# Peptides against a protein of PDB entry 2AZE: the designs that were tried, part 29

Target 1, 148 residues: chain A of PDB entry 2AZE
Amino acid sequence: AQECQNLEVERQRRLERIKQKQSQLQELILQQIAFKNLVQRNRHAEQQASRPPPPNSVIHLPFIIVNTSKKTVIDCSISNDKFEYLFNFDNTFEIHDDIEVLKRMGMACGLESGSCSAEDLKMARSLVPKALEPYVTEMAQGTVGGVF
Target 2, 101 residues: chain B of PDB entry 2AZE
Amino acid sequence: GRLEGLTQDLRQLQESEQQLDHLMNICTTQLRLLSEDTDSQRLAYVTCQDLRSIADPAEQMVMVIKAPPETQLQAVDSSENFQISLKSKQGPIDVFLCPEE

## One batch from the design tools (peptide; aimed at target 2 L73)

Design b1_p16_8_s4 (made by RFdiffusion4, then SolubleMPNN; from b1_p16_8, 8 letters changed)
Fold by OpenDDE base, seed 3:
Structure b1_p16_8_s4 (fold): chain B 148 residues (1-148), chain C 101 residues (1-101), chain A 16 residues (1-16)
Amino acid sequence: as target 1 above (148 residues)
Amino acid sequence: as target 2 above (101 residues)
Amino acid sequence: MQSLRQSLKQARQNLS
C-alpha cells in the first residue's frame, strides 16, 4: 500500500513535469518559427531594396518593450555608468519581450493562438525540422496536451 | 494489481518524457544555430514601423530596452506603486524611444 | 540571442 502510494506521488510529479515540458516545447517552436520568419522577411526586404535599412531605423533582438499611456508620467533615474535604471510611473504599464512582439507581428503565423490559415500553417511547417512538424500541426489544431 | 498498473504507467510516462526531451533538443539546437549564424543575427530585427503596427503610437508610449545578458529586471504594478528596476552587471543598459515619439 | 526573456519571466512571476 505504501509502495503504491509512493508510485502515485511519482506519477503525479511526472505528469506535471510533462505538462510543463509540453508548454516549453510549444514556446520554443513558436520562437523558432518567429525568428526564422523574421529573418526571412528581412532578408527578402533588403534584397528587394538592394540595401540594408538605416542603422538607427531598426531594433535588433534581443529587447523588451515597456508601453504605457502617453499621459503617464515617468520618472527615470539612471546611474552614472548606466548599469542601473529606475522607472517610476504614475499609472499602469505593460512589459513585453521580443518574442511577444514577434507574435503580434504575425511572425509565428498565428500558431500561438491556433488561428493560422492554411498558408500560415504551410509557412510554419516549412520553418521547422521534420521531427517537429507533427507538433506544429497539433498546435494549429489545438490538439496538444495529450500524453504520447 | 495496482502496483503493476502504476509501474506500467510510470514506464509509459518515462517514454513520453523522453520523446518530449528529444523534440526539445531538436528545437533548442535549431535556436542555437540561429544564434550562431552571424547573418541571421544581423537580420534579426524589427523596425519602428513594426512597432507602430502593433502598438498605437497615438495612444501609447513605447519604450525599448536593450540590456546585456543576466540583467536583473524587477517590476511592480499595483494600485499604489508602478515601478521598473533594471540592474546590469555586464554593461550599460540602453533605453530609447522610436523617433516618432 | 541572449535576451531579457528569462529575467522578464521572473519578474512576471513576482507580479502574479
Scores: peptide ipSAE 0.235, ipTM 0.915, DockQ to the pose 0.512
OpenDDE base, seeds 1, 2, 4, 5: peptide ipSAE 0.230, 0.236, 0.227, 0.231; ipTM 0.914, 0.915, 0.914, 0.915; seed 2 fails the geometry check

## One batch from the design tools (peptide; aimed at target 1 D97, target 2 P69 A75)

Design b1_p17_1 (made by RFdiffusion4)
Pose (drawn by RFdiffusion4):
Structure b1_p17_1 (pose): chain A 148 residues (1-148), chain B 101 residues (1-101), chain P 17 residues (1-17)
Amino acid sequence: as target 1 above (148 residues)
Amino acid sequence: as target 2 above (101 residues)
Amino acid sequence: THLYQLSNTLFTTFVPL
């Protein structure tokens, strides 16, 4: 019984590591797909009607987004060297990642929620190495859990 | 008995984790190659029209933050106001708005 | 209050502190 207790806690510790690693694997696959998809969208758009986009109309990764109502008062304070910043808000605001932005743009082909059309899934499968294809299929069905 | 049952479980979980680590390894390598790729980095950007479909600078205000790696972001819910604090240990941070308002 | 450490590579990742 004593030895069984030790094996059980070890088992539960491993089950926790696998559960965390599955979520990390899924996120990484979405990033890999989203980044590759964004790059190919821009590579194609730069062909259509030549001259690369003006530098001010473009934002390179990595970045963060903060949005609030157009009315919301914001108070900005900056350190000399611009290493430190402080923003005060008199209302609710939202903070978004670039990956979250890319997902909402549909760059991950709806795979973040299994919302893939046949073409979306085909696109997602082609942007990932063959060894990751089964796991992409698992993500498309939502049958990722059960903890293997 | 149960001891063998738990030992067999530990073996299944060991093999499953080895497989997951392998796939994660392939996955992070793909991401590393993408970061080391100059042409991909040059093309890894979003337009103002992109940031619109997720929050357009017509009704809502949109702020872009670019801080070097390792920088800290603290968000605070005071008794009366909201705040965002950014502390970069190395390198300056950049902040700007979107053109359409 | 939420404190994050930003990991910036290809993407920005919020790491809770």

Design b1_p17_1_s1 (made by RFdiffusion4, then SolubleMPNN; from b1_p17_1, 7 letters changed)
Fold by OpenDDE base, seed 2:
Structure b1_p17_1_s1 (fold): chain B 148 residues (1-148), chain C 101 residues (1-101), chain A 17 residues (1-17)
Amino acid sequence: as target 1 above (148 residues)
Amino acid sequence: as target 2 above (101 residues)
Amino acid sequence: TKVYQLQMGLFSKFVPL
């Protein structure tokens, strides 16, 4: 019946919305873990060094990075007020956001790829509220995808 | 019947979505708390060593960009053109290179 | 050509335009 068809359309619509929210939640969880892990690492490091690092030796979030071969020639034009930049490269480049950098640093404990050791998973779980722990576990196992 | 089954499915999906929303709210709250914590913000940094670990300056140069919110970034990466354009409306953009070790 | 608007909160984010 048409009524059933309408409900089926709605069902599919809701499923897609849930899927999108699942992806968003996973990213938010990774951000939380990465951030807290980074802070924890740095706090410990500063305690061990008995001082904070030199100001010019660190890059605070948020940031982005651009990387290219050291052989790449870069032409840079900057406006006087530094509101505008133009970079011309003679070869390919890559742009990464800070969360990607943190993930590559292992700050997300490999959870982003489901490649967690037992210790990584333990760390990840410890950095989220209790209510999120089951979801972290599912992410580590690669079993996230079903509907709650 | 089929109608009853679909109705049940929709109800279950609604409950599932509500649970998702709840978890998202929890997570968002945690992120907000982090953003509001001065000490956390102070410690939220990476080092040049960190950047070297993911992109070895011996082979790659690493440029760091700190830009105000709403900055426009245009990237062209093709065989004919390799370009990055940055345009800020809210303030100056800071760009610096991560030195090679 | 890829055009983004940078969302700079707790983390950076590329928002496609």
Scores: peptide ipSAE 0.533, ipTM 0.926, DockQ to the pose 0.840
OpenDDE base, seeds 1, 3, 4, 5: peptide ipSAE 0.505, 0.491, 0.496, 0.513; ipTM 0.924, 0.923, 0.923, 0.925

Design b1_p17_1_s2 (made by RFdiffusion4, then SolubleMPNN; from b1_p17_1, 6 letters changed)
Fold by OpenDDE base, seed 5:
Structure b1_p17_1_s2 (fold): chain B 148 residues (1-148), chain C 101 residues (1-101), chain A 17 residues (1-17)
Amino acid sequence: as target 1 above (148 residues)
Amino acid sequence: as target 2 above (101 residues)
Amino acid sequence: TKVYQLKTGLFTEFVPL
C-alpha cells in the first residue's frame, strides 16, 4: 500500500513535468514557424521589389512594443547614457513581445489558437523538420494534452 | 495488480517524456541554426505597416523598444499609477515611435 | 507592479522577477 502510494506520487510528478514540457515544446514550435514564415515573406517581398526596404523602415527582432491611446499623455525621463528610461502615463497601456506581434500578424499560421485552415496547416508543416510534423498536426487538432 | 499497473504506467510516462525531450532538442537545434544564419537574421524584421495592422495608429500610439539582453522592465498599470521603467546593464536602450498611416 | 528580466534570443522573453 505504501509502495503504491509512493509510485502514485511519482506518477503525478511525471505527469506534471510532461505537461510543462508540452507547453514549452508548443511555444518553441510556434517560434520556429513564425520566424521562418516571416523570413520567407520578407525574402519574397524583397525579390518582387528588387531591392531591400529602407533601413529606417524596418524593425529587426528582437523587440517589444508599447501601445496606448493617442490621447494618452506620456512623460519620459532618459538618462544621459540611455541606460535608463522612465515613462509616466495618464492612462492604461499595453506591452507586447515580438512573438505575440508575429502571432497576431498570422506568422504562426493560426496554430497558436487552433484556427488553422488546410493551407495554414500545410505551411506550418513545411516550416518544421519532419520529426515535428506529427506534433504540429496534433496542435492544429487540439489533441495535445494527453500522453502519446 | 495495482503495483504492476503503476510500474507499467511509470515506464510509459518515462518513454513519453524521452520523446518530448527528443522533439525539444530538434526544435532548439533549428532555432539555433536560425540564430546563426546571417541571411535569416537580415530578413527577420517587421515593418511599421505590420505594427499598424495590429494596433491602429489612428487611435493608438505604437512605441518600439529595443533593449539589450538582461534589461529590467518594471510596469505599473493601476487606476492610480501608469508607469514603465527600463534599466539596462549592457548598453543603451533604443526607443522610437512608428509613424501614423 | 510587474517586474521582468528581458531574456533575448531570436525573440524577447519576459522573465518574472
Scores: peptide ipSAE 0.671, ipTM 0.935, DockQ to the pose 0.816
OpenDDE base, seeds 1, 2, 3, 4: peptide ipSAE 0.658, 0.668, 0.666, 0.667; ipTM 0.934, 0.934, 0.934, 0.934

Design b1_p17_1_s3 (made by RFdiffusion4, then SolubleMPNN; from b1_p17_1, 7 letters changed)
Fold by OpenDDE base, seed 2:
Structure b1_p17_1_s3 (fold): chain B 148 residues (1-148), chain C 101 residues (1-101), chain A 17 residues (1-17)
Amino acid sequence: as target 1 above (148 residues)
Amino acid sequence: as target 2 above (101 residues)
Amino acid sequence: TKKYQLQTGLFTKFIPL
């Protein structure tokens, strides 16, 4: 009885660990797809323009963004060496990381929400190694969550 | 019996986790390759237009922050206080606004 | 109050403090 109980505890522990790893893998896959898709987009764009964009017109990864209403008053304090920043807002703000930006740009092909067109799914699959394609398919279908 | 069933479950879970680990290794390898590819890094950028597409500066101000690794960020977002504090130990922080146009 | 350490790789990750 106690032996079975111990094994049940272990079973639950393993299930939770697997669940966590599944979440991590999904995020890693999204990062891979988004990154490769971004690079591909920019490569194509630069080829079409026959030149790279002006250096000061682009933001290289990694980065984060802060957005707030245009009406928001912001007070900024910066240290002399720019090692420290302090922003005070008179209203709410949002912080987004770069992967969130890419997702909103559609770079993850809607895979993050399981909202992929056939074309989106095709693109997503093309941006990962073959071994990951089944997982991408499951993500698109919203069927991820089971144990292998 | 119950014991045998649990033992079998644990075995299956172990195999599942091993498969998962394998997939994660593959994915991690791909990300590493991307990080090591100079051309990919050169092309890994967004434009102000991209940012406008997700947060239109006509209505919202968009601030971009380029911070060194391990920079500490403190954010307070409440009815009484709205604040962001950045503290870097490895270098200067670059902050700029995305123009509306 | 939310405190994070920014882990920087290909992307930025907010690590809770």
Scores: peptide ipSAE 0.649, ipTM 0.934, DockQ to the pose 0.830
OpenDDE base, seeds 1, 3, 4, 5: peptide ipSAE 0.642, 0.647, 0.630, 0.644; ipTM 0.933, 0.933, 0.932, 0.934

Design b1_p17_1_s4 (made by RFdiffusion4, then SolubleMPNN; from b1_p17_1, 5 letters changed)
Fold by OpenDDE base, seed 3:
Structure b1_p17_1_s4 (fold): chain B 148 residues (1-148), chain C 101 residues (1-101), chain A 17 residues (1-17)
Amino acid sequence: as target 1 above (148 residues)
Amino acid sequence: as target 2 above (101 residues)
Amino acid sequence: TKLYQLKMGLFTEFVPL
């Protein structure tokens, strides 16, 4: 049954593609929630302070973070025009993108781990369009992954 | 039969994928709107306090990198080499440490 | 060795090369 075999191969291909899209959608949702939540937090903070923060005290998206032990020796070579950087470490380092930082800050409401408080879930739902709310609920419950 | 079953499965998967595509389009539209909103961009920042909350400055140093689009990043993290290389074609790269470090 | 190009949108995206 060559025809059936061909369809089974296609079925598997489609399932894999759907799985990839599910992961992409989840990440996009987390980005949306984290971004909006961050903006909301900062808006409130500035309103309370009645002023924006000092320009040199904040880091605007997008950015990258590199962290390493305080004991790590870092040698840095910089081109004259600052177009090129070379960092040499004597020990291991970590690189984190901005969305990871926001997740660690709780800006994604813990949705990334599928473990949200009732308040976190409420916040998460409030930061997405209505059409995405069911998916947010599934993410919070860790039930995403089924074919629908 | 088996053929009919598989055919039906493929149709169902197509419908599922279309639903996913729709949701993704909604989400990407929202993100695009955020990128076009100047007030949102102005408020899209973290503080040094935020960074200290995710990495203990007593134990870890935190370096911030602001790079132009299309910057090339090479990272080597092995027992023999620990290196980060940055190469920009569109402008200068800004690297700084959080205060109190 | 990991090599990326940084795509800049709302967030930083590491695009493998």
Scores: peptide ipSAE 0.658, ipTM 0.932, DockQ to the pose 0.818
OpenDDE base, seeds 1, 2, 4, 5: peptide ipSAE 0.643, 0.642, 0.649, 0.658; ipTM 0.932, 0.932, 0.932, 0.934

Design b1_p17_2 (made by RFdiffusion4)
Pose (drawn by RFdiffusion4):
Structure b1_p17_2 (pose): chain A 148 residues (1-148), chain B 101 residues (1-101), chain P 17 residues (1-17)
Amino acid sequence: as target 1 above (148 residues)
Amino acid sequence: as target 2 above (101 residues)
Amino acid sequence: STSHHYEITSTGTLVPL
């Protein structure tokens, strides 16, 4: 019984590591897909009607987004060297990642929530190496859990 | 008995984790190659029209932050106000708005 | 008062501390 207790806690410790690693694997696959999809969308757009986009109308990754109501008062304070910043808000604001932005743009082909059309899924499968194809299929069905 | 049952479980979980690590390894390698790729980095950008479909600078205000790696972001709910603090240990941080308003 | 602390990764992802 004593040895069995030790094996059980070890088993539960491993089950926790696998559960964390599955979520990490899924996030990484979505990033791989989203990044590659964004790059190819821009590569194609730069063909159609030549001259690359003006530098000010473009934002390169990585970045963070903060949005609040147009009325919300913001107080900005900056350090000399611009290493430190402080913002005060008199209302609710939202903070968004670039990956989250790319997902909302549909760059991950709806795979973040299994909301793929046949074309979306085909697009997602082609942007990932063959070894990752089964796991992409698992993500598309939502049958990722059960903890293998 | 149960001891063999737990030992068999530990073997299944060991093999499953080895497989997951392998896929993660392939996955992070793909991401590393993308980060080392100059043409992809040059093309890894979003337009102002992109940031619109997720929050347009017509009704809502949109702020873009670009801080070097390792920098800290603290968000605070005070008794009376909200705040965001950014502390970069190395390199300056950049902040700007979106053109359409 | 409550606060949330994050670290910014190389890809811009926010990681809780």

Design b1_p17_2_s1 (made by RFdiffusion4, then SolubleMPNN; from b1_p17_2, 11 letters changed)
Fold by OpenDDE base, seed 2:
Structure b1_p17_2_s1 (fold): chain B 148 residues (1-148), chain C 101 residues (1-101), chain A 17 residues (1-17)
Amino acid sequence: as target 1 above (148 residues)
Amino acid sequence: as target 2 above (101 residues)
Amino acid sequence: EKVKLYKIDEYGKLIPL
């Protein structure tokens, strides 16, 4: 009885670990798709324009975005070596990493919310190795979550 | 028996986790390859137009932070305190407003 | 008061600490 109980505890522990890894894998897949899709988009755009965009008009990854009202007063303190920053706002702000930005741009093809059109799903599948395609399909269907 | 059943469950869970690990390795490998490709990195950018597409800059300012890996970011967002602190251990941090603003 | 602590990884992702 005690042995069974110990194994049940271990079972639950493993289930939780698997759940965490599933979440991590999904995020990695989204990240991969978003990055590859972004690169593909920009490559095509530059080909169409026959030139790259002006250097100061683009923001290369990686980056973090902070949004706040234009009315927000921001005080900034910077260390001499620029290793440390301190921003004080008089109002609320939002922080977004570049992955979140890419998702909102549609670079993850709506896979993050399981809201893929047929074309979106096709694109998403094309941007991952074959071994990951089944997972992409499951994500699109919203059926990821079970232990396989 | 119950013991045998649990033992079998644990075995199956182990196999499932191994499969997940394998898939994650494949995925991280792809990301690494992307990061190691100079042309891909050259093309890994967004524009201010992109940022406008997800957030209307008409009423908001967009600040961009470019920080080295492992940079610590602390955010406090409450009615009494609104603060962001950045601490890098690997190099300088660059902060600027979106150029087209 | 909500305090959120992150690290920024090599891909610009905010990783909760």
Scores: peptide ipSAE 0.530, ipTM 0.911, DockQ to the pose 0.808
OpenDDE base, seeds 1, 3, 4, 5: peptide ipSAE 0.526, 0.518, 0.522, 0.513; ipTM 0.913, 0.912, 0.912, 0.911

Design b1_p17_2_s2 (made by RFdiffusion4, then SolubleMPNN; from b1_p17_2, 9 letters changed)
Fold by OpenDDE base, seed 2:
Structure b1_p17_2_s2 (fold): chain B 148 residues (1-148), chain C 101 residues (1-101), chain A 17 residues (1-17)
Amino acid sequence: as target 1 above (148 residues)
Amino acid sequence: as target 2 above (101 residues)
Amino acid sequence: SSSRLYRIDEYGKLIPL
């Protein structure tokens, strides 16, 4: 009766909350993997080169990327304290956060799309605590979403 | 019955949520550890070559924005207006072109 | 109407507002 209806409403509410948390967790896992993989890559590269890259050749996290055609005219207004920026473009642009950049670089091992190879999955698992490994496996298989 | 079934479902969902919370705490802890490790932060960078790999430097201009946390970014991308506004509350924003572009 | 509003978190992620 009414009691059951109330519980069903609560059930649906909890399901939605869990779904949101699942999404958040997946993103956190991807961030962790991407960051650790990036650090690992760079550490290895610097060891091979026996020196760090030139300072002006690297961009440290965090950052945002804006890309547009080289033909795009950009007008920029900056406050005196550099707390505010205003860019006006005469054409379309794209914005990417550093996580998206890292994903496109393959730093998340293709886990973001559930299309990672066996080696990619192995790498991904190695970059998370043991407790997270099962979830990484589920992400790779595309089986995340079960709450029952 | 129906009531018992729903009660059981809610209990199971509660357990699932608790497990998710636990896993999320583990993740956030790991991310915090990365942020607190100076060597990791030193190595947390991309190169211009990396950016070239995902954005064609011959066709695209790549602008880098380094902004403090909680900086507000508004993007308008329409036929009538193409605009990005940045508003920081914590400190200055740095914007530059990729040096090797 | 293609307006997007974000905050940038500590990891450089764009968080929709």
Scores: peptide ipSAE 0.554, ipTM 0.910, DockQ to the pose 0.792
OpenDDE base, seeds 1, 3, 4, 5: peptide ipSAE 0.554, 0.547, 0.551, 0.540; ipTM 0.912, 0.911, 0.911, 0.910

Design b1_p17_2_s3 (made by RFdiffusion4, then SolubleMPNN; from b1_p17_2, 10 letters changed)
Fold by OpenDDE base, seed 1:
Structure b1_p17_2_s3 (fold): chain B 148 residues (1-148), chain C 101 residues (1-101), chain A 17 residues (1-17)
Amino acid sequence: as target 1 above (148 residues)
Amino acid sequence: as target 2 above (101 residues)
Amino acid sequence: PTVKLYKIDAYGKLIPL
C-alpha cells in the first residue's frame, strides 16, 4: 500500500540520520577523550617539572597546522587587518586540525583506529561520563549500531 | 502485517535517535565545561615536538594557524597549484612557525 | 585542480563547506 511505501521512505530517512548522528557522536567522544587526556598529560608533566612551560614553547588549542618540506618555497600575502591570508607553495603540503593532531599523538587512546589496549580502554572510559562508557566500549569493539 | 512492522520499526528508530541525542548532549556539555574551565584551557596545549612527531619523517616546516571560528580555509593541492587561502570574519588570523624549528 | 573548502570551528576542526 501507499502508506507502507511512505513509511519505508521515512524509515530509510531515519536510518540515515541515525547513521550520521552515530558518526557525530563518535567524533564528539573522541574529541572529549583527546582533550581530557591532553590536559591530564600536561598537568602531570608540569607537576613533574614543578613549573609550566614557557609561553612561547607551546601551542594552545584551537589551531590548524600546515606542514611541508623545508625546501618548499612559500609566498605569503597578508591583508592589512590580518583578516585574509594567501599562501602559495611550490610543492605539496598537508593540513591538519588539532583533533587530528591529538589523535595521532595517541590522545584518543587508539579508540579511533580500533587499536585500543586494555589499558587504553580503561583510560578512555575514565575520561567520559558514566553514561558514555557503554558507547566507548562499543567503539572499541567495533559494534556501534548493533541494535539496528 | 507489513504496516504494523514498519510502524514498530519507526518507533524503535525514534527511541534510538532519542538515545543518541541524549548522549550527544552529554558530550557537548562536557566539551563546553572544558572550554569554560580556566585550568583546562591553560593545559590544553601541544608542543612543537608534538607537532613534528605527527608530520612526515622528513624534515618538515610546521606552520601554525590560529584563526577565529568560522574562518574560511580554501586549500588547493594539485600539480598546478599549491595554495591556501584564509578569510576570517571575526578577527585577525595569527600564523607562525614552531619556534624550535 | 582539487579545491577543498573548510570552515574552522571553535574547537579547531576543519568543517567541509
Scores: peptide ipSAE 0.416, ipTM 0.902, DockQ to the pose 0.820
OpenDDE base, seeds 2, 3, 4, 5: peptide ipSAE 0.409, 0.408, 0.396, 0.396; ipTM 0.901, 0.901, 0.900, 0.900

Design b1_p17_2_s4 (made by RFdiffusion4, then SolubleMPNN; from b1_p17_2, 10 letters changed)
Fold by OpenDDE base, seed 2:
Structure b1_p17_2_s4 (fold): chain B 148 residues (1-148), chain C 101 residues (1-101), chain A 17 residues (1-17)
Amino acid sequence: as target 1 above (148 residues)
Amino acid sequence: as target 2 above (101 residues)
Amino acid sequence: EKVKLYKIDEYGKLVPL
């Protein structure tokens, strides 16, 4: 009785751990797809333009973005060594990491929301190793969540 | 019996987790390879046009933060306080507005 | 008051702390 109860507790613990790893794996897959797709896009664009973009016109990864109304007043204090920053706003702001930016750009092919066209899914599959393709398919179908 | 069933479940869950670990290792390897490829990193950028596509620059100001890994970011966004603090452990932080704004 | 604490990882991801 107690033995079974202990095993049930362990079972639940393992299930939760697996769920967490599934989430982590999905995010890793999205990162991989987004990054590779971005690189591919830019490579193609530079080839078409026969030159790279102006250095000051691009933002290399990694980065974080903060956006707020242009009317927002921002006070900024910076340490001498630039190791510390403090921003005070008089209104709300949004923070986005570069992965979120890439997702919004469509670099993850809509896989993040399970909203992939056939072409999007094809692209996504092409950007991951073969071993990950089944998982990409499941993500696109919204069927991820089961235990292997 | 119930004990045997639970034992079997745990075994299956262990195998499932091992499979997940394997897939995660594959992903991690791919990301590492990408980060180690100089040409890929050269091409790993977004443009101001890209940022405009996700945030209307006509109404919004976009601040870009380039910070070393493990930089701590604290955000307070409430009716009373609107604050972002950055603390780097590895090097200087660069903050700038999107150039074409 | 809502306080969010993150670290920025090597891929520019905000990781909750």
Scores: peptide ipSAE 0.528, ipTM 0.911, DockQ to the pose 0.811
OpenDDE base, seeds 1, 3, 4, 5: peptide ipSAE 0.522, 0.521, 0.522, 0.518; ipTM 0.912, 0.912, 0.912, 0.911

Design b1_p17_3 (made by RFdiffusion4)
Pose (drawn by RFdiffusion4):
Structure b1_p17_3 (pose): chain A 148 residues (1-148), chain B 101 residues (1-101), chain P 17 residues (1-17)
Amino acid sequence: as target 1 above (148 residues)
Amino acid sequence: as target 2 above (101 residues)
Amino acid sequence: SSVTFKVDEFRGSLTVS
């Protein structure tokens, strides 16, 4: 019984590591797909009607987004060297990652929620190496859990 | 008995984790290659029209923050106000708005 | 209440209300 207790806690510790690692694997696959999709969307857009986009109309990754109501008062304070910043808000604001932005743009082909059309899924499968194809199929069905 | 049952479980979980680590390894390698790729990095950008479908600078205000790696972001819910603090240990941080308002 | 993390490690979205 004593040894069984030790094996059980070890089993539960491993089950926790696998559960964390599955979520990490899924996120990484979405990033791989989203990044590659964004790059190919821009590579193609730069063909259509030549001359690359003006530098001010473009934002390179990595970045963060903060949005609040147009009325919301913001107070900005900056350190000399611009290493430190402080923002005060008199209302609710939202913070979004670039990956989250890319997902909402549909760059991950709806795979973040299994919301893929046949074309979306085909696109997602082609942007990932063959070894990751089964796991992409698992993400498309939502049958990722059960903890293998 | 139960001891063999738990030992068999530990073996299944060991093999499963080895497989997951392998796939993660392939996955992070793909991401590393993308980061080392100059043409991809040059093309890894979003337009102002992109940031619109997720929050347009017509009704809502949009702020872009670009801080070097390792920098800290603290968000605070005071008794009366909200705040965002950014502390970069190395390198300056950049902040700007979106053109359409 | 407060939340602190690294910018390069943040994933998803956060709404402070």

